# Peptides against a protein of PDB entry 5VZU, part 22

Target 1, 271 residues: chain A of PDB entry 5VZU
Amino acid sequence: GRTLEDIFHEHMQELILMKFIYTSQYDNCLTYRRIYLPPSRPDDLIKPGLFKGTYGSHGLEIVMLSFHGRRARGTKITGDPNIPAGQQTVEIDLRHRIQLPDLENQRNFNELSRIVLEVRERVRQEQQEGGHEAGEGRGRQGPRESQPSPAQPRAEAPSKGPDGTPGEDGGEPGDAVAAAEQPAQCGQGQPFVLPVGVSSRNEDYPRTCRMCFYGTGLIAGHGFTSPERTPGVFILFDEDRFGFVWLELKSFSLYSRVQATFRNADAPSPQ

## One batch from the design tools (peptide; aimed at target 1 Y55 I83 S199)

Design b2_p14_6_s1 (made by RFdiffusion4, then SolubleMPNN; from b2_p14_6, 9 letters changed)
Fold by OpenDDE base, seed 5:
Structure b2_p14_6_s1 (fold): chain B 271 residues (1-271), chain A 14 residues (1-14)
Amino acid sequence: as target 1 above (271 residues)
Amino acid sequence: MKKTLEENTKLFNS
């Protein structure tokens, strides 16, 4: 049978060949774009910057994490055979926190899948409702120049009718017990484990996470064919580490902050 | 079948 090493070798050869084909198709025209680090904002979940994916069979992955109000984005700095550089590999909705269950139930992929798909449906509903409000606001500006149709005299008709019964019914205001959103204990991370059947490139992932959010990941075939967004979970471990669970792919990507200081990498101040 | 890199990675980790 083919060994895992044989399969790895064949795949590495295929990836090298693909990289060669793509590089050769552009007449070796290398476009260099300066990457600027996003400025840190007080409201940012963590410091924005460069994060390194764990080494998989595909090599070094570098992602830029940036914050955009209630959204975070991971932008590919390194391309791969499926997703080119500059694409938003992950989009995180910081409005939609994922509550992980206890450690026992975290091992159940179907439970995680249920939780994520319920949040996905809420996000979809909110997008539909917000789309209707934006649609109705544009329709009313037609200036109907209503021509002045002549004033026909409206007759007086007088009708009387009487009856007065003052029904008292004192409906008690039911105390809507506002379920006190327990303040998310921002301080202590919860125990974390990957669900059974989620593939990790490295078993050395953090076993404690601070918080999780709903997100979507970009997936495509080779050469960026048929790109689509798949649901997932952004896991914040700490200031320097996050993960993404690709739900449909049943895979986990770990990202660690690039600690290297780059001179002149700061974005120019917006003039 | 749309083979993502992650799906290809699964083929190596299985």
Scores: peptide ipSAE 0.037, ipTM 0.735, DockQ to the pose 0.222
OpenDDE base, seeds 1, 2, 3, 4: peptide ipSAE 0.035, 0.034, 0.035, 0.035; ipTM 0.720, 0.733, 0.733, 0.728

Design b2_p14_6_s2 (made by RFdiffusion4, then SolubleMPNN; from b2_p14_6, 8 letters changed)
Fold by OpenDDE base, seed 3:
Structure b2_p14_6_s2 (fold): chain B 271 residues (1-271), chain A 14 residues (1-14)
Amino acid sequence: as target 1 above (271 residues)
Amino acid sequence: MEKTLEEMRKLFNE
């Protein structure tokens, strides 16, 4: 059988070969694409922009975070052997918050898995219900070939307006007790720890988070083979840091804002 | 060959 050392050696050879293939592609044709930073909006969860992340054997990656109403998107700026540049590495549903338990229960991977899978099921149900409403609406446009029957000019009969008395039915406006949106305690972050058995390359992650959301991450084999979306948790730590828990992979990626200022990186104004 | 989720997990965590 292959030893763990043989598997590691073969994997290192594959990574070196892939890095060589990518480097050798520079000899033929380089396509440069200008990247524009998305404009910041007042309703954005944090300032959009470039973030650096560490993924496993791939090393340092650059992801662009952008906001699209109630969705956030991480787009790969750097490609890797599995996922090319320009792919949406993470998609976040800002409608579906993940409520983390206390620190003791946060260490339990099965508890996090339960919470995430319950939210995944709600998202699936909402997609099915919205698909049925869109399906029933298309069925009623049967082609009524309504033959043009000729417009006979029917006469203007002047019907008298009767003096309907104002009934003062003082229907008490039922106080719809607007469920007081508990003021988002915008200030005090929740204590945060990774579940036992979730791999992190760096133990130096923030031990306090502001909020979490349901999301999906893109995974693929080498050469972008069999790409699929897996469930995960987007963790907002602060204005400059977020994480993603890859639930099925049992891994955590930390992303930190690129502090470099880019001149002329703003999108041209739509003319 | 399609890499299994387990092979992708190894590649991601190594």
Scores: peptide ipSAE 0.030, ipTM 0.684, DockQ to the pose 0.477
OpenDDE base, seeds 1, 2, 4, 5: peptide ipSAE 0.026, 0.026, 0.021, 0.028; ipTM 0.621, 0.634, 0.625, 0.675; seeds 1, 2, 5 fail the geometry check

Design b2_p14_6_s3 (made by RFdiffusion4, then SolubleMPNN; from b2_p14_6, 9 letters changed)
Fold by OpenDDE base, seed 4:
Structure b2_p14_6_s3 (fold): chain B 271 residues (1-271), chain A 14 residues (1-14)
Amino acid sequence: as target 1 above (271 residues)
Amino acid sequence: MEETLKENTELFNS
């Protein structure tokens, strides 16, 4: 019977062959473009920039992390057989924080799945509600050709009137119990472990995370066939590391900041 | 969907 090693070796050979075919077919048709680093903003969750991931047989992947208000995006700088360069491999909704349970319950994939799917349903509802408000407003402006009624004149007049009365009405400030937004304890990471049955390339991932958010990952077949967005969890470990749990794939991707400094990598100032 | 998921799972797990 085929061993797991035989299957892995065959799959590695297929991926090497695919890479060889792609590189050889396009050898004469390489288009180079300059990539600029995204500008950093004070409100960015971490400094935007280049991150490296490693996906088994795909080898080194480069992703650009950028922030767009309350959304973050991972854009592929390197493509793979499934997802070409320039695609958004991950989209993170920074409005929808994922609260991980305790370390014991983090090992339960079904608990993580429940939490993520509940957030996905909320995001879907918010999108449906916002879609209805945008639809009703556009209907009624028929083009009334309002004829240019003529420029009737300047009239001047006047000035003054004064008076004063300071009505005191002392409306009691109802104690709006400001639900104390527990200051996001920006400092203390929580213990982190992957759920049982989530595949990681290795066990060498950070065991403490700062924050988690709902996100979607892009998946596709070879040649970018049937591309779809699947639910996942963006995990911020630190300023230089993040992960993504692909919920449906039961897989984890680790991304680490590219520490190389690039001269002239800033976007040109808008003239 | 299932084939795409399988393929991507194989690619991530290899």
Scores: peptide ipSAE 0.025, ipTM 0.689, DockQ to the pose 0.542
OpenDDE base, seeds 1, 2, 3, 5: peptide ipSAE 0.024, 0.025, 0.024, 0.024; ipTM 0.684, 0.688, 0.686, 0.684; seed 2 fails the geometry check

Design b2_p14_6_s4 (made by RFdiffusion4, then SolubleMPNN; from b2_p14_6, 9 letters changed)
Fold by OpenDDE base, seed 1:
Structure b2_p14_6_s4 (fold): chain B 271 residues (1-271), chain A 14 residues (1-14)
Amino acid sequence: as target 1 above (271 residues)
Amino acid sequence: MEKTLEENTRLFNE
């Protein structure tokens, strides 16, 4: 039988060969597209921009993070053998926060899976309900006949009236002790650990996270065959780091901000 | 057999 080592070596050779073929066959026909950095908005979860990530064996990937109202998107700047450049590798739903359990229960992959799948089902229901309301409104343009009815002009009148009075009534200020909603401690990161059996290429990930959201990741076969979106968790660690847990793949990708400054990377103002 | 990204990702995270 093939050993895991044989399969690994064959697959590494295949990936290297694919990369070599792609680079060598298209050497004379490269299309360069300018990339513009997305503008930052005040309501953005973090500053948008370029992040470097690691997808397992594929090495270093560049993803552009952008914000679109209550959605965030990671767009591949670098392609891999499965997913070409320009594809949305991750889509994050900023409406659907994931509440991680305590640190002990975070180690349980089945608990994380349960939480994510419950949120996925809610998102699916909301999409079905919103799809029905948009469908019913178009039906009843019955052909209203063109009846031509006429012009008449009528007039004026102006009337005035006046006055009514200022009644005082002095109702007592009931001291509604507004239970001070403890300001949701937006500032203290929660303890974070990957579930057992989730693979991470880098064991050096942040052990605290600010917040988590439901998202979907794009997966495909080689050559972008059978592309599909799988459920996952976007983990915001800080202003410069986020992660994505690929639930079905049982893998974790860490993304770190590219600290390089780019000249003339701002999008032209829409004229 | 189209190796899924899952098979590819598993093979390299071991």
Scores: peptide ipSAE 0.026, ipTM 0.653, DockQ to the pose 0.321
OpenDDE base, seeds 2, 3, 4, 5: peptide ipSAE 0.024, 0.025, 0.026, 0.026; ipTM 0.653, 0.651, 0.655, 0.649

Design b2_p14_7 (made by RFdiffusion4)
Pose (drawn by RFdiffusion4):
Structure b2_p14_7 (pose): chain A 212 residues (1-129, 189-271), chain P 14 residues (1-14)
Amino acid sequence: GRTLEDIFHEHMQELILMKFIYTSQYDNCLTYRRIYLPPSRPDDLIKPGLFKGTYGSHGLEIVMLSFHGRRARGTKITGDPNIPAGQQTVEIDLRHRIQLPDLENQRNFNELSRIVLEVRERVRQEQQEGQPFVLPVGVSSRNEDYPRTCRMCFYGTGLIAGHGFTSPERTPGVFILFDEDRFGFVWLELKSFSLYSRVQATFRNADAPSPQ
Amino acid sequence: REEILAEMRALYNA
């Protein structure tokens, strides 16, 4: 929904062109691989499926939320040259909830960082052996109309890599649940916010034969 | 790693 003008500034103008050129080389001669929608589950769940998400200059990407015990997974359906389609973009630790402070403490980025890194450390120990909401100051959000109330938060990690999916790594962050069908992820080391929203469209023939 | 963070920050904080 933009022109060459609104894009010729600039890193996105490049990424957008590459995509157009690259994808259009297929002239609709394409191979398709099967995917499934995730299993629903009662008590042990807060609702799976496809979501539209903001991935900075790459624009929106489609991400599938699925539940695997005390962890939720976000898997890329569409992706980008940094983190491709099919990868795990996010992992939410559902047994490490993070308490939300009053608005003024939410604004303090370092408080958020200290709190998140604390949980990261407690997690490393374990594995080794709604109210008003605001983003902290200095955390960017492409959306800006992110909901100002939220129901809960959890520790999670996101996958990052340089161009070409080089040296991918988990970086700490915090998952934010707004309502039944909108959630967010604060990328701590990037001071960046990704806002996700449910894909409302209904899909035929998409259920999996079983959880396995 | 620092080069990747720099690239990612440029992508997401644009």

Design b2_p14_7_s1 (made by RFdiffusion4, then SolubleMPNN; from b2_p14_7, 6 letters changed)
Fold by OpenDDE base, seed 5:
Structure b2_p14_7_s1 (fold): chain B 271 residues (1-271), chain A 14 residues (1-14)
Amino acid sequence: as target 1 above (271 residues)
Amino acid sequence: RQETLEEMRRLFNE
């Protein structure tokens, strides 16, 4: 019988072979693009930059983390047989914080799934509502061609009367339960554990997290076939580490900041 | 889709 190690080794060989085939097809036309580090902004959740991630059998990947208002983005610097370099491997919605349960309930994959899917549905509703507002605003500027319709005569329809007594409808002020913005307790790390049945390449992940957000990850077949976004959880551990839980894949990717100082990697100042 | 998810699940979980 094939051992798990044999399967892993065969699959790594296949991925290496695929990478070799892809690279060899481009061997004569390698376009090198300079990568610039995103400028840091005061409102950035952490310093943007290069992170090294571990994805299962793909090994070591490099991702650029950048911030775009209420969104964060992980862009692949390292391509793989499924997803080429330059694709947005993760998109994080910083509007939709995920509150993890206690450490015992964090072991329950179904509880995490419930929380994530409820947030996904809210994000979907907000996208539908925002799409309607953008659609309705364009429709009203039809040119009113003022065709002068002729003056048909004033029929004097009659005067009927009577008494509407004013009903005092005492509308009780509906208590708008202000959804208490739970103050972003930026300070205290929560105990963190992966749910049972979520695969991690290693058990050496941070056991405390600062905060979590809803996100989506990009998945595709070999050759970037049928690319789709899958729901997940972005987990901020610290200034130099974050994770992503791929909910449908039941996988966890850990990302650690690349500590290498790149000379002249700063984005050119917008002239 | 399901095939892609299963393929990707293999790739991530191996």
Scores: peptide ipSAE 0.245, ipTM 0.872, DockQ to the pose 0.706
OpenDDE base, seeds 1, 2, 3, 4: peptide ipSAE 0.239, 0.228, 0.243, 0.229; ipTM 0.869, 0.863, 0.872, 0.864

Design b2_p14_7_s2 (made by RFdiffusion4, then SolubleMPNN; from b2_p14_7, 7 letters changed; failed a check: a repeat of another design)
Amino acid sequence: MEKTLEEMRKLFNE

Design b2_p14_7_s3 (made by RFdiffusion4, then SolubleMPNN; from b2_p14_7, 6 letters changed)
Fold by OpenDDE base, seed 1:
Structure b2_p14_7_s3 (fold): chain B 271 residues (1-271), chain A 14 residues (1-14)
Amino acid sequence: as target 1 above (271 residues)
Amino acid sequence: MEEILEENRRLFNE
């Protein structure tokens, strides 16, 4: 049988060959597009910008994180054999926070899977409901003929009526033990661990996270064949680090801010 | 779906 080492070498040879084909087919006729850094907004979860991902045999990936109201997007700056540059590798719904359980239950992949799939179903329902309201409103601009209907005036009437009575009934105060919603202390990171069976190429991921959100990741076959969005979890660690758990892949990608300063990388002011 | 997931799982785990 093929060894795991044989499979790895064959796959690496295929990736190298694909890179060679993609570079050679252009016969040095390269199209260059200037990339601008997205402007920062006050309501942005973190400063937008370039992040370096390191996951799998792709090695180094550069993504641009940007914020679009209640959505965040990771756009590929570097392509890979499956997903070309300019594609949205991750889409994050900032309306749908993922609440991680305690550390013991965070190790359970099935628990994380349950939580993510419940949120996915809510997102699907909201998309179906919002699609119906947009359809009905456009119909009835019938031409209102301008009929000049007249001025009639009238006034009056006043009437009074009466009294009814006082019934007492003294129903007992049931002690509704208000489960004190512990105010989510907006400042303290929660302990974080990857579920058992989620692969990470780097075990040096942050062991505390600030916030988690529902998101989707883009996957495809070689040459961007059959692109699909898979459910996942966006994990904000800090201002310079985020992760994405690819639920169906059982994989974790860590992204770290590119610390390089680029001169003249700001978007031109909208004229 | 499953074939693409398996292909990508290799790419992410190697």
Scores: peptide ipSAE 0.432, ipTM 0.931, DockQ to the pose 0.658
OpenDDE base, seeds 2, 3, 4, 5: peptide ipSAE 0.405, 0.425, 0.423, 0.423; ipTM 0.924, 0.928, 0.927, 0.928; seed 4 fails the geometry check

Design b2_p14_7_s4 (made by RFdiffusion4, then SolubleMPNN; from b2_p14_7, 7 letters changed)
Fold by OpenDDE base, seed 1:
Structure b2_p14_7_s4 (fold): chain B 271 residues (1-271), chain A 14 residues (1-14)
Amino acid sequence: as target 1 above (271 residues)
Amino acid sequence: MDEILEEQRKLFNE
């Protein structure tokens, strides 16, 4: 029987061969596009920019993180055999925060799966409701005829009327014990652990996270066949690190900010 | 779907 090592070696050979075919079949006709860094906004969750991720055998991937109101996007700068450069590898919904359970329950993949699928269903419902309101408004432009009817003028003014009275009644101050909503301490990261059975190539991931959001990841077969979006969790660790849990893949990707400074990488100001 | 997920899972676990 094939060993796990034989299967791995065959797959690595296939990936190398695919890379060779893609680079050679176009007679070295390479298209280069200038990449500009996205502008930073004050309301951005973190500074936008280039992040490096590691995806198994694909090695080093570069993604551009950008913010678009209540959405964040990871755009592939490097392609892989499945997903070409320029595709949105991750889309994050900043409206839909994921609340991680305690550290014991975070180890349970089924609990994380439940939480994510509940949020996915809410997002789906909101999309259906918002689609219905946009449809009804366009109907009745009936051609209302131009009838010219005229100008008339009139003016009048006046009247004042009066008084009514003052009633007192002095109802008692019910002591509404305002349950002090403990101000969500914006600064304290929560303990973070990957669920059991989620693969991570890097065992060295941050053990505390700031916040989590619902998101979707793009997956496809080789050559970008049958591309689909799968549910996941965006994990913000800090200003320079985020992760994505691919729920259906049971995989975790860690992304770290590219610390290199690029000259002339700022987008030209829109004239 | 399942085939793509399995293919992608291989790529993530290697």
Scores: peptide ipSAE 0.072, ipTM 0.799, DockQ to the pose 0.589
OpenDDE base, seeds 2, 3, 4, 5: peptide ipSAE 0.060, 0.067, 0.057, 0.060; ipTM 0.789, 0.798, 0.781, 0.785

Design b2_p14_8 (made by RFdiffusion4)
Pose (drawn by RFdiffusion4):
Structure b2_p14_8 (pose): chain A 212 residues (1-129, 189-271), chain P 14 residues (1-14)
Amino acid sequence: GRTLEDIFHEHMQELILMKFIYTSQYDNCLTYRRIYLPPSRPDDLIKPGLFKGTYGSHGLEIVMLSFHGRRARGTKITGDPNIPAGQQTVEIDLRHRIQLPDLENQRNFNELSRIVLEVRERVRQEQQEGQPFVLPVGVSSRNEDYPRTCRMCFYGTGLIAGHGFTSPERTPGVFILFDEDRFGFVWLELKSFSLYSRVQATFRNADAPSPQ
Amino acid sequence: SPVLEEMKELYQVH
């Protein structure tokens, strides 16, 4: 929905062209691999499926939310040269809720960082052996119309890598649930916010034979 | 790190 002008500035102008060129080299001679929608589950769930998400200069990407016990997984359906399609973009720890402060403390980025790194440490110990909402100051959000109320927060980690999916790594963050079908992830080390929203469209023949 | 720098360039957008 833009022209060469609105894009010629600039890192996105490059990424967009590469994509066009790369994808168009297929001339619709493509191979398709099977995917499934995730299993629904009652008590043990807060609703799975496909979501549109903001991935900075790469634009929106489609991500599948699925539940695997006390962890939720976000798997890329569409991706980018940094973190490709098919990878785990996010992992939400559902046993480590994070309490939301009043608006003024939400605004304080360092309080959020200290709190998140604390949970990261507690998690490392374990494994080794709604109210108003606002993003902290200094955290970017491509969306800006992110909901200003939220139901809860959890610790989670996102996968990052340089171009070519080089040296991928987990970085800490915080998952934010807004309503039944909108959620967010604050990328702590990037001071960046990704907003996700449910894909409303219905899909035929997409259920899996079983959870396994 | 180079990865964080690159990712910040990609993600710190409005």

Design b2_p14_8_s1 (made by RFdiffusion4, then SolubleMPNN; from b2_p14_8, 4 letters changed)
Fold by OpenDDE base, seed 3:
Structure b2_p14_8_s1 (fold): chain B 271 residues (1-271), chain A 14 residues (1-14)
Amino acid sequence: as target 1 above (271 residues)
Amino acid sequence: SPVLEEMRKIYQVR
């Protein structure tokens, strides 16, 4: 029977071969395109820019992090045998914060899975409700045939109706208990650990996180076959580091800011 | 999915 070691060696040989094929596809035509860094906005969760990420056996990849209102996006700068450059490797919904449990319960993968799947179902419901409102709005534009009803000259009757006294109905302003947005305790990161059975390339990840959000990752077969979105968790560690937990893959990718300064990498100002 | 199973092999570096 094949040993686990034989299966691992065969898989590594396949990945090396696919990497070679992928790089060799360009032998006759290389297209260079300038990549611009996204402009920083005051409301950006962290400064946008280039991050180096770990993708298991693919190794180190470059991703551009950008912010789009209440969404964040990781765009592949480097391609791999499965996902080409320019694809959105991660999409983060900044409306849907993930609350991690205490450190003891963070080791339970089933607890994280429950929390993520509950948020996924809320996102699905919101998308269905928004689809119904857009559907009903289109149905009422029946072509009103503008029948030219003739201009009957309706007369100016002057009726003087009387001085109705202002009833002082002192409607008590119902205290809209503004749910006090508990001030995001900006300061102290929550203790963080990966669940048991989540694969990390190394144990050298931050042991505290600032906040977490629901997101989806892109996966595909070799040659970008059968691409699909898989649920996950975006983990913000600090200004220069974030992670993504690939829930269905039971894997973790760590992303660290590229500290290199690029000259002339800012987008040209729109003229 | 078949893709998920393929991707598990790639992302689960032991």
Scores: peptide ipSAE 0.341, ipTM 0.909, DockQ to the pose 0.621
OpenDDE base, seeds 1, 2, 4, 5: peptide ipSAE 0.328, 0.287, 0.287, 0.298; ipTM 0.905, 0.891, 0.892, 0.896

Design b2_p14_8_s2 (made by RFdiffusion4, then SolubleMPNN; from b2_p14_8, 5 letters changed)
Fold by OpenDDE base, seed 1:
Structure b2_p14_8_s2 (fold): chain B 271 residues (1-271), chain A 14 residues (1-14)
Amino acid sequence: as target 1 above (271 residues)
Amino acid sequence: SPVLEEMRRIFQVN
């Protein structure tokens, strides 16, 4: 069986080899694709743009974050041996917020796993229900013939009447002290810590997060073999930082905004 | 999934 060391070495060798191939392909067929920064929208959770992400042993990758209504997308700008450039490394469902527990219970991986898997099941149910409604509607446009039968103007029937019966008694409704759910203060981040057994490339991640959402990450074998989506948690830290917890991988990726300004990188205005 | 098992190894080796 392959050891952890064998897999690490193979993966690093392929990373180095791919980087070498890309740098050594002097021959005739470099396809260049222009990348445009997505325009910002008022409803965007944060400003869209380029982020530097960490993927375990792969090191630093560039991801474009973009917003698409109730979804966010991380698109790979840099490829790796497993996932080529242009693939959607993360897909975030902004309809499905993840509520993290208190800081003590955040250390429990099984608690996070439970919460995420419950949300994943809701997302699957919603997808199944929405698939049924789209199927039935197309069938019955039979050609209804045009017969024009005339609009007779039937009449104004009248105004009855009066009755006024009376006002029975005032039972005192007991004061059920509705525990005022403190409105989740829209501005204060909650304390954040990775669960025990979730690996991070470094311990230098934000210890406070604004909000979390359900999402899926893309994984594949070398050469983009057998690509699949794995459940995870998108963690919004601030305007320039987000994370992704790869639940099944027990890994955390931190993404930080690329602060470089690019000339002429804005998308052309739709004509 | 074989891919998931491979990726677990890659992500845990840090």
Scores: peptide ipSAE 0.250, ipTM 0.866, DockQ to the pose 0.497
OpenDDE base, seeds 2, 3, 4, 5: peptide ipSAE 0.207, 0.240, 0.231, 0.248; ipTM 0.845, 0.863, 0.855, 0.866

Design b2_p14_8_s3 (made by RFdiffusion4, then SolubleMPNN; from b2_p14_8, 4 letters changed)
Fold by OpenDDE base, seed 1:
Structure b2_p14_8_s3 (fold): chain B 271 residues (1-271), chain A 14 residues (1-14)
Amino acid sequence: as target 1 above (271 residues)
Amino acid sequence: SPVLEEMRKLFQVN
């Protein structure tokens, strides 16, 4: 029978061969595309830009992180045999924060799975409710037959008068119990560890995270066949590092900011 | 999903 090692070697050889075939077929016809960095906004969770990460067995990939209101997006700059360049490898919902448990319970994959799947069902419900409101609004444009409504005369409504009674009632100022501002726990880093059975190419990941959000990752077969979204967790570590936990794949990808400064990489001002 | 099974093989190889 094929061992797991045989399947691994066959699949790695196939991926290497596919990469070699793709690179060799383009020897005479390389198309260069200019990439523009997204402008930074004050409300962006971190500075947008290029990040270097690992995506599956494909090795090192470049992703552009950008912010779009309450959504963040990772766009592939490098393609692979499954997903071409320009696709959205991750989509993050900044409305749906994930609360990680304590460090002991973070080792439990089933607990993380429960938390993520509960948020996924909320996101699906919100999408169904928002889809119904958008559907009902379009149905009522029946053709307004323009019947000419006759000109009814403007009746002059009369000038009713005066009275000014001054009632004094001195209602006591009820004590505004200052709702204790729950300290915005948004800024305190929490201890972070991967669940048992989540694969990581490198064990050198940050052991403290700032915030986590629900997101989806893109997966596909070779040649971008049957593309689908799989649930995951976006983990913000710091200004220059984020991770993505692929829940159904039991894998973790770490992304680090590309520190290179690019001249003339700003998007041209919309004329 | 056939894609999910293929991708599991790819991600477990890391």
Scores: peptide ipSAE 0.167, ipTM 0.832, DockQ to the pose 0.579
OpenDDE base, seeds 2, 3, 4, 5: peptide ipSAE 0.147, 0.158, 0.144, 0.159; ipTM 0.819, 0.828, 0.817, 0.824

